# Ledger of designs, part 210: peptides against a protein of PDB entry 4GMN

Target 1, 375 residues: chain A of PDB entry 4GMN
Amino acid sequence: RYANITLLALVTLASIGTDFQETLVKGNQGSRESPISAADEEWNGFDDADGDAMDVDQKSSSGEDQEEDYEEIDVKEDDEDDDDDSITSEMQADMERVVGADGTDDGDLEDLPTLRELIQTAVPQLIRLSNLPIDSDESLTIQSHALSALNNISWTISCLEFANGENANIHNAWYPTAKKIWRKTILPILEADSADLKLATQVTSLAWAVARVLHGETPTDGNPHRKFISLYHSSKQQAGGNSNSIEEPEDPFQGLGVKCIGVVGSLAHDPAPIEVNREVGVFLVTLLRQSNNVPPAEIVEALNQLFDIYGDEELACDKEVFWKDGFLKHLEEFLPKMRTLTKGIDKRTQPELRTRADEALLNLGRFVQYKKKHA

## One batch from the design tools (peptide; made by RFdiffusion4, then SolubleMPNN)

Design b2_p22_5_s3 (from b2_p22_5, 16 letters changed)
Fold by OpenDDE base, seed 1:
Structure b2_p22_5_s3 (fold): chain B 375 residues (1-375), chain A 22 residues (1-22)
Amino acid sequence: as target 1 above (375 residues)
Amino acid sequence: SERQFISIQNELLQKRINEKLA
């Protein structure tokens, strides 16, 4: 019973996270024409539909009184050490500090009560549910739904413009919570070394959404970029061995490989450590060099990440990585391969992949020309 | 859930494309 209620609540939170995005997107489109104060659309709750109680007449059969003498097995409470409760109490205290109105510049969300409740009330509970011990199929299902809800909320927030101080109140409220999702949900699951590709895909999707807001300010503890690069390679090795069993997702852009590239690309943005940027940049450029064995969607994402990471010549990574490690040469050498790859995608069967590949090819030509002028 | 998530990723990718094409 409790698990079904928890699952329903998690599905509902995942839905609210997506519906909130539609509202934010509509609000941001409306602000270009007229400043309609998006504050007043109270989401009025579900109407109580009168569910007819079907009268299930279960007959009471009278089974007999056997007094089985349960011997009190004196289970000695072996005082196994409180170390596991310390993580939950510290996690709870850290959750309470995000709810506590201490005079940190916690983004004022007074005008956004639904978003405030999602960030301050729902997300901490979802983090907790994602960290439960996995001892049953039920606990695994709860974790999967908690990760799905966190993913939808995190993706929704990552759709907001934060450039030039836009939505600064939302950014400031989300930023500490995003770091908590990273430290308390993403890192522990990545460290548990699970062979579950479904779980790995969910966590990597969540990590991408979180890293799209945190960028190079994503916690670097345990070298997470190397873990996602390792996961990328491991996923390719498993796919190569069992050619029959990994149903490639119908959408090429939903693949674990694309998600890994999206995460590590986001982690490599300024102000990421130059060594993290280098390792990611070398990984991405290596995918382009090996493009004959890489899915087209992964190439498109790798190019997009390279353009975002190295698009600004004022950043330290431009001089210390892009120019120093000779990335321009690899991009120039890849340009004819990208033209061939893009032309090989059938517009009829894969229209989206073809469109995104045509765009990435156009941007690659522009990017190479830009870098040549600024050499 | 999954379809809405796919929609979100696609809209973001489309925004990022539009910003780079602009």
Scores: peptide ipSAE 0.019, ipTM 0.642, DockQ to the pose 0.314
Fold by OpenDDE base, seed 4:
Formats: structure tokens, sequence, C-alpha cells
Structure b2_p22_5_s3 (fold): chain B 375 residues (1-375), chain A 22 residues (1-22)
């Protein structure tokens, strides 16, 4: 009973996070009609556990036919059309304010009560639930749903523009909470070194969402970038051995490898320690050098991360890592390979991957030209 | 130019954002 209520509440929080995402996306897309197909997060239906038909042979005791006149309590099915309007009018109003916040109206979080409650009330509970001792399948399920809800909320918030002081109120509210998610949820799970690839994928997705806001201000305790690099390599070793392909997600960008690249790339941004930046930069450049054995989506993400990390020449990492470690040469040598890779992607079967690869190729050419001019 | 690259990074970041929300 309490489990089911907790699970329902977690599913509801995950749904709220998704609905908030969809509305933020629709609001930001208000200029471009492209229907984002909601990714059907396959509601992993409750596997009806095999009801072992206990043949309880209970005897035929012939108890007497007392015709107790069961008064038909006409239970009026009040069709409470629970219009479970999953989007409360308050939530919709908050979503509209967050989407409509093109303006410098640094509205206090007081003007965003639903988002405030998500950040201040829901997320701390989700952190707690994600950190419960795993002692049962129920506790694993609770952890998974808590991670999913944290993921959706964190992704949604990571989609807000925080550049130039935009959404500073939301950023300021989220920032300490994001650090708590990192320290209390992500790090403990990464330290547990679980062989569970599902859990690893969930925590890596969450880590990416969190790191997209925190960037180089993400806590460096325990060298999390190395853990994600290790996880990347471990995931490749497992995929190569057992022909039980854990079904690579139909979306090539939802793969654990892409998620690992996204996390470590985000962690390497300024003001990350130069050694963290270097280790990540070398990892990313090494993927490009080994591109024949790397999925195209991972190459696209690795390129995008390299552009984001090294796009600013004023950053210490430009001089101390990019130029010092000769990354320009590797990027230039990769251009013809990227052209071949991109051309090899069928536009009919993988239109998104092809579009993202065409964009990454275009940016690679521009980035190389930029760096050559600023050498 | 740097500005064109940054603008493309931001547009692609926003696309990457929108595509992950999809």
Amino acid sequence: as target 1 above (375 residues)
Amino acid sequence: SERQFISIQNELLQKRINEKLA
C-alpha cells in the first residue's frame, strides 16, 4: 500500500517533469512548428508476476443458504470525471511564465510557486528516496522512479537559458539543489560501482542534466569525470561480448556512451580544474581518432562538447590544453573522416542522426577555421 | 567569426536541448 502510493507519487512527479518539459519546448518552439514527438517513455507495465495458482483445495462445507437480503446499495458511480488535468492551472501559469520570460523581469521564485515547490519540496524528497538502502525489488523500483523524476526535472531546468543572466532566479534556486543531487544522489550511486547498466544509464542521464547547469562548478570530489570515462569504457566492453545486445536504445543519442560523453564534456567547462579539462579533452579527441569503432552519435556529441569547451579563446583551457596538447591538428585530421561518416548515415532511416552529423560537420569546419585564425 | 560560432553553438545547444526533451 505505502509502496504503491509512493510509486504513484513518483510517477506523477516524473510526469509533471515531462509535461513541464513539453510545455517549455512548445513555448520555446512557438516560432517553429516542428511537432516534437513526445518520446513515449515506455511505461514499463507492471510485469504481472506469475500468480502461482496455489491450489487451495478448501473443502466444500455446505453452510446454510441464509438469504441475507443484500440491499443493493446503489453506489452512484459519481463519475467524478477526475479530469486528472495533470497540468494544474497553477502549473500551467508557471510554465507560461517560464516560457514567456524572454524579458528581464527577474521574477522571484515567489512568482513561480509550482517550480518553487518542485525545487524546494519535491526534489529533496526525491534525493532521499534515491538514497534509500536497496534491500528489496521495491526499493530498487523506488530508486529508479526517483531517479527518473529527478532526471526529468533536472533536464527541464537545464533547458532554460541561463546565459546573460536570464532566469537568474531559477538558476539561483536550482544551483544549490543541483549540487545536492550531485553529492547525495549521483556520487553515492557512482561509488557503489553497481553492475546494473540500467541504473548506470539513469544516473548518467541525471548527471548530464545536472552538469549542463553546473558545468565546471560541478563538485570535483572523487574525480567523477574518471568514473564516467570508466563507465564509458566498461559499457563498450559489455556490448562487445554478449550477443544479448542490451537493445541499444532506438534513439542513438540516448545511449549510455553519448550520456557519458555529455557528462564529462559538461564537467570540463570553465572553471573546471585544468587537469580535469585535459583528461576529458584527451578522452574526447581520442574518440575522434578511434572514430571507426565509435557510434556516430557519440562522435557528434564528442564534437559538440569539444566546441563548447574550447570555443572561447579567453579561457585558460584554450592555451593550457587545446593549443598545448595540439587538439587543432586532431580536429583538422578528423574533418575528412567526419565527412565520410556523415555521408554514410542514411537520411531516410536515421534523419535526426544525419541532421546532427551534418551540423557537427559544419561546425567542425567552422571551428577549425576559427582556431586557425586565432592561432 | 567568434560571434558566428558562438551563435551556432547556442542554436545547436538549444536544438540539443529540444531534441532531448523530445
Scores: peptide ipSAE 0.021, ipTM 0.616, DockQ to the pose 0.076
Fold by OpenDDE base, seed 3:
Structure b2_p22_5_s3 (fold): chain B 375 residues (1-375), chain A 22 residues (1-22)
Amino acid sequence: as target 1 above (375 residues)
Amino acid sequence: SERQFISIQNELLQKRINEKLA
């Protein structure tokens, strides 16, 4: 009885985290009419590339217009208003306020009572449940659901903009809780060195969500970046040995490898210790050098992390790591490989992976040009 | 579900790309 109530509560908290995200996404789609003007200034180093777009000769294959009269199957979306009673009117009102709120500097969530209770009351219980001794299948199930709920909440919060002092109240309320999740949930599970790839995937997913908010201020105790790098390598060794289909997640970007890259990339941002940044940077550049044996989604994530870490020339890591360790040369040498890799992705079977690879290739070209101008 | 979490990562990555392409 209590277990079923706990499981229902954990499922509900996991659903709340996702429903909050959907509401944030819908709210942010409404605000997307706001001009993208402010983000342009920091990355202005990319604008001056009057890069001659190499005329990719579009060979106009005049394929005959067979007007296949696709009968518009007027799929009447029966608006089954599945009143998924999961989103309380209070939760919706809190999310509408999060999207519209000029964040007060005070870590006070008075205007966000549901989010306040989620962070202050629910998350501390989830941390306890995720860190219980595993003595039964029931305790393992509770841990998994607690990790899932923490994951969804942490990811949802990591979708909020914080860069310009936006949502500062939420950031200030979340920041100490995020550090607590890291120290009390993530680190203990990573130190237990479990061979459970499912648990490793859950904790790494949570770690990425947390590290996306904490960045280089993520606690460096016990060198967690090395644990995630080790986990990356261990996961590759296990996948290569047993041809037993661990069903690769249908989405290439949900792989444990991508999640490990996302975590370590986030951990390497300023103000991370320069040696942490170096070890991560070398790891990421090494993946690019070994790209023939690396899934395309991991290459895309590794590139994106490299761009985020080394995009600012004023940071100590630019001089002490990027230039000193010769990363530009490795990125430039990777450009033709990335073009080949991207072209090898089928647009029909993997449209998202192809789009993200095309974008990462474009950004790699721009990034290499930027760094060459600022050399 | 794990799928909604997938969507989050996708949107965040898309946002990051759009911010770099702008």
Scores: peptide ipSAE 0.018, ipTM 0.641, DockQ to the pose 0.413
Fold by OpenDDE base, seed 2:
Structure b2_p22_5_s3 (fold): chain B 375 residues (1-375), chain A 22 residues (1-22)
Amino acid sequence: as target 1 above (375 residues)
Amino acid sequence: SERQFISIQNELLQKRINEKLA
């Protein structure tokens, strides 16, 4: 009975995190895309649905009227729109305020009461639930749902713009909580060295969302970047050996490998220790060098992380790692391989992977030119 | 997803690259 109430509350919190994210997207983009389906979908990021609708000039060729009278069986599927109207009017009002809020530097979420309660009241409980002793299938289920709820909330917040002091109030409220998630939820699970790839995927997704806000200010205690690099390699070894391929997620960007790259990339940003940056940078560049055995989605993510980490020449990592370790040469040598890789992706079967690979290829060309100009 | 954000980061990176190239 208590377990079912706890599970329902965790599912509800996960849904609230997803709905909050959808409302953020709608507030920023003004387009009603369809609500992301059921409560069990861990939010793994925002789909790039805004593909530029190239105006294909509809040449009106008047092809003939073959009246094949397909009886539209008007199956009124009563779509019971289970409008799980879980977006409270208060959440929607908070979202409209986040999009419109002049950056009041006060870390006071007075104007964002729902978000305040999520950060200050809900998340500390989720952290507690994620740290329950695993002694039963029930405790495992509670941990999984607590991680999913933390994931969705953390992803949602990580999608806010914090550059130039935007959303500083939210950032300031989230930052200590994000560090608490890292220290109390993520690190203990990573230290438990579980062979559970589901749990590893959940914690890595959460770690990525948290690290996207904390960046190089993520706690370096216990060298978490090495744990995620180790997890990356371990996941590849397991996929190669047991024919129980954990179903590669239908979405190539939801793979544990991509998530590991995203985490370690985020951890390597300034002000990360130069040695952390170097170890991550060498890992990412090594993936490009070994690209024949690396999934295209991981290559795309590794490129994006390299651009984000080394896009600023004023940072210490540019001189001490990028130039010193000769990364430009590796990126330039990778350009023809990236062109081949990108062209090998079928636009019909993997449209999004192709779009992101085309973008990463374009950016790689620009980045190499930029770095050559600023050498 | 991480995809729009990566696209946004890539756009922001492209903007930053373009601003530094200008």
Scores: peptide ipSAE 0.020, ipTM 0.624, DockQ to the pose 0.283; fails the geometry check

Design b2_p22_5_s4 (from b2_p22_5, 11 letters changed)
Fold by OpenDDE base, seed 3:
Structure b2_p22_5_s4 (fold): chain B 375 residues (1-375), chain A 22 residues (1-22)
Amino acid sequence: as target 1 above (375 residues)
Amino acid sequence: SDLEFLKRMYELRLKRIQKKLE
């Protein structure tokens, strides 16, 4: 009885995190009915599918306008108003304020009561539940649902713009809580060295969401970047041996390898220690060198992380790592391989992966050109 | 500049994230 109520509450908190994200997502996009992914789906990142490719002015010629008169089949929208009003009017009001809020510098969420309650009351309980001793299948289930709820909340917050002091109140309220999630949930699970790939995937997804806000200010205690690099390599070894189809996620960007790259890339941003930055940078560049055995989605993520880490020439990591370790040469040598890889992706079967690979290829060419001018 | 292009790509990525958050 109490277990079922706790599970229902955890599922509801995970759903709230997803719905908060979806409503953040729906506020400026008109009603594109993206199918409501079931409330039980753990949010694992943005599908970058709506890539407005820069208009390459391909003057394609005047093909004849055959006006095929497609009859309007008047599909009666049966308005099954399943008003699954899971989003409270208070949550909706908080979301409208987050989108509209001029940056109040104070870490006070007095004007955002639902977000305040989520960060200050719910998240500390989820941290406790995710860090309970595992002694039963019930405790494993509670941990999984608590991790899912923390993941969805952390992803949602990681989607807010914090550049130029935007949402500074939310950032300041979240920052200590994000560090607490890292220290009390993520690190203990990573230190337990569990062979459970499901748990490893959940904690890595959560770690990516948290690291997308904390960046190089993520606690470096116990060298977590090395643990995620180790997890990356371990996951590749397990996939090669047992033909037990761990169903590769249908989305290539939801794979544990991509998540590991996203975490370590985020951890390597300024003001990360130069040693951490170097180890991550060498890992990412090594993936590009070994690209024949690396999934295309992981290559796309590794390139994006390299651009984000080394895009600023004023950062200490530019001189001490990028130039010193000769990364430009490796990126330049990878350009022809990236062109071949991108051309090998079928636009019909993997449209998102192809779009993101085309973008990463374009960016790689420009990044190499940029770094050559600033050499 | 090429830096303005990287900023614009980051801003376009951020705007795609933001347009998928708006």
Scores: peptide ipSAE 0.033, ipTM 0.636, DockQ to the pose 0.061; fails the geometry check
Fold by OpenDDE base, seed 2:
Structure b2_p22_5_s4 (fold): chain B 375 residues (1-375), chain A 22 residues (1-22)
Amino acid sequence: as target 1 above (375 residues)
Amino acid sequence: SDLEFLKRMYELRLKRIQKKLE
């Protein structure tokens, strides 16, 4: 009885985290319905479907590609308008304020009461629930739902712009809570070294969301980057041996490998210790060198992390790691492989993966040119 | 500058991230 109420509350908190995301979404963009998976699904990151193609003036050379008249099968979308009107007027007003307010520097969420209650009241309870002793299947279920709720909330917040002091009030309110999630939820579960790949995937998703805000200020206690690198390698060894492939998520970007790369990439940002940055940078560059055996989505994420980590020449990691460890050579040598990899992705069956790979290829070319000019 | 391009790519990625939360 109490467990069912707790589970319902956890599902509701996960849904609220998703609804906040959707409302942040709808407030800044016009109504492009990105199919956010059902409110009960764990939000596993950004579906990068909105490839705003830079207007590359592709002068259409008039190749007579036969318009195969694909009959519009009028699939009656039964608009099951599950108008779950669950977005309270208060949540909507909070999101409109997040979008519209020049963030007052005071970490006072007075103007954001719903977000305040999520951060200050809900998240501390979710952290507590995620730390309960696992003594039953019910306790494991509670932990899983608490992790999903923390994931959705943490992802939603990680999606706010905090650059240049934007949303400073939200950042300042979230930052201590994010560190608490890391120390109290993420680290203990990573230290338990569970063979449960579902739990590992949930914790890694949460760790990525948290690390996207904390970056190099993420607590380095116990070398968590090495644990995620180890988890990456362990996940590859298990997938190769047992034909009980945990259902590889239909989305290639939701894989545990991508999530591990996202976490360690985020952890390696300034002001991360140079040795942490080096270990992560070497890991990422090694994936590119071994690209023949690495999923394309992991290559895309690894490239993106490398651009984000080493894009600023003023950072100590540029001189101390990027140039010293010869990363430019590896990136340049990878360009022709990336072109082949990207061209090998079918646009019809994997349109998102192809779009993100085309973008990563374009960025790789530009990044290599940039670094060569600033050598 | 090329740095402004990387910043703009980061900002465009952040804006795509925002635009998926937008």
Scores: peptide ipSAE 0.033, ipTM 0.622, DockQ to the pose 0.062; fails the geometry check
Fold by OpenDDE base, seed 4:
Structure b2_p22_5_s4 (fold): chain B 375 residues (1-375), chain A 22 residues (1-22)
Amino acid sequence: as target 1 above (375 residues)
Amino acid sequence: SDLEFLKRMYELRLKRIQKKLE
């Protein structure tokens, strides 16, 4: 009973997070960030197969034919549809205010009640549920759903623009909560070193969403970038052995490898420690050098992360890592390979991957030209 | 109130999920 109510509440929270994300994506048609498709976790329903067919021998008592005139109670199907449109409209209006709010109002989420309650009331409970002792399949299920809900909320918030002080109220409310998710949910799961690839994928997705907001301000305790790099390599070793059992996600950008790259890339942004930046930068550049054995989606993500990390010449990582470790040469040498890779993607079967690869190729050419001009 | 909106969203989605579980 309590578990089913908790599960239902978690699924409901995850679904609310998805609807907010979809609403943000529809409203934010002008921003260049391709909406990361929320993985529709198809909640595989409980196959309660335990239909114990108790053969209750109902004795044939021949009771008399009283024709009780059952008045057809015309159950008017009350059009429950009208109440749904009103809620989607209010939720849309709140999200339109988030996207359209010139950041004039000082920090209180008073005008964003749903988001306030998600951050202040729901997320702390989700963190608690994600950090319960795993002692049963039920506790694993609760953890998975808590991670899914945290993921959807965190992704939704990470789709907001926080540059130049935009949405500063939301950022300020989210930032301490994001750090709490990192320290209380992500780090403990990463430290448990579970062989569960599903859990690893969920925590890595959540880590990416959180790191997209925290960037280099993500807590560096326990060198989480190395854990995600290790997870990347471990996931590749497992995929090579059992080709039959890991359903590669239909979306090439939902793969654990892409998620690992997204996390470590985000962790390497300023003000990350220069050694964290270096280790991540070397990892990303190494993927480009080994591109013949790397999925195209991971190459696209690795390129985007390299552009974002090293796009600013004023940052310490430009001089101390990008130039010092000779990354420009590796990017230049990769240009012809990227052209070949991008041309090899069928526009008919993988239109999104091709579009994102064409963009990444264009940006790589521009980035190389930029860095050559500023050398 | 804002709490009523969140509550209404929760109640409606809870009803939909309950209808899918039944």
Scores: peptide ipSAE 0.012, ipTM 0.479, DockQ to the pose 0.019; fails the geometry check
Fold by OpenDDE base, seed 1:
Structure b2_p22_5_s4 (fold): chain B 375 residues (1-375), chain A 22 residues (1-22)
Amino acid sequence: as target 1 above (375 residues)
Amino acid sequence: SDLEFLKRMYELRLKRIQKKLE
């Protein structure tokens, strides 16, 4: 009885996290495109599937005026007010305020009551549930659902802009909680070194969401970047052997390899220790050198992380790592390989992967040109 | 500047990521 109520509450919290993501999505585009009914699905990253619908100006040829009597099918707009009662008017109002609010500096979420209750009341319980001793299949199920709920909430918050003091109230409320998730949920699971690839995928997704907000201020205790690099290598060794492939997610960007790259890339941002930055930078550059054996989605993510880490010439990592370790040469040598890789992706079967690879290729050319000018 | 261009490319990537979250 209590377990079923706990599971239902965890599924509901995971759903609310997804609905908040969808509301953040809808609030910014203003287009009523149909809610992706992913309410019960664990959001594991940005779905880059929304291709820019290039308005192909199909010049309508002036074909003849056949006055076909379109019978006005009086499609009664049954205003099925699908009162999609899933997103409460309070949740929608909170998300509209998050998108529009000039952030007040005070970590007081007075104007965001739903988000406040998620951060202050729900998340501490989810951390507790994710950190319970695993002694039964029921406790393992509770942990999995608690991780999914933490993942969806953490991803949603990581989608907010915090640059230039935007959403400072939300950032200030989330920051100590994010550090608590890292220390009390993520680190204990990583240190347990379980052979469970499902659990490893869940904790890595959560770690990426948390690290996207904390960046180089993510706690470096125990060198977690090395654990995620080790997990990356271990995942590649297992995928080659056991035909119990956990179904490679249909989305190439949802793979454990991409998630590991996203985590370690985020951990390496300023003000991360220079040695952490170096170890991650060398790992990412090594993936580019070995690109013939690396999935294209992981190459795209590795490039994006390298750009985000080394884009600012004023940072200590530019001089002490990027220039000192000769990363520009490796990026320049990779540019022709990236052109070949990107051209090899079929636009019909993998449109998203192709679009993201075309963007990463464009950015690589620009980044190499920038760094050559500032050498 | 080329730095402003990179910042703008990261902002445009963040904004495309945000616009797919939009």
Scores: peptide ipSAE 0.031, ipTM 0.657, DockQ to the pose 0.061; fails the geometry check

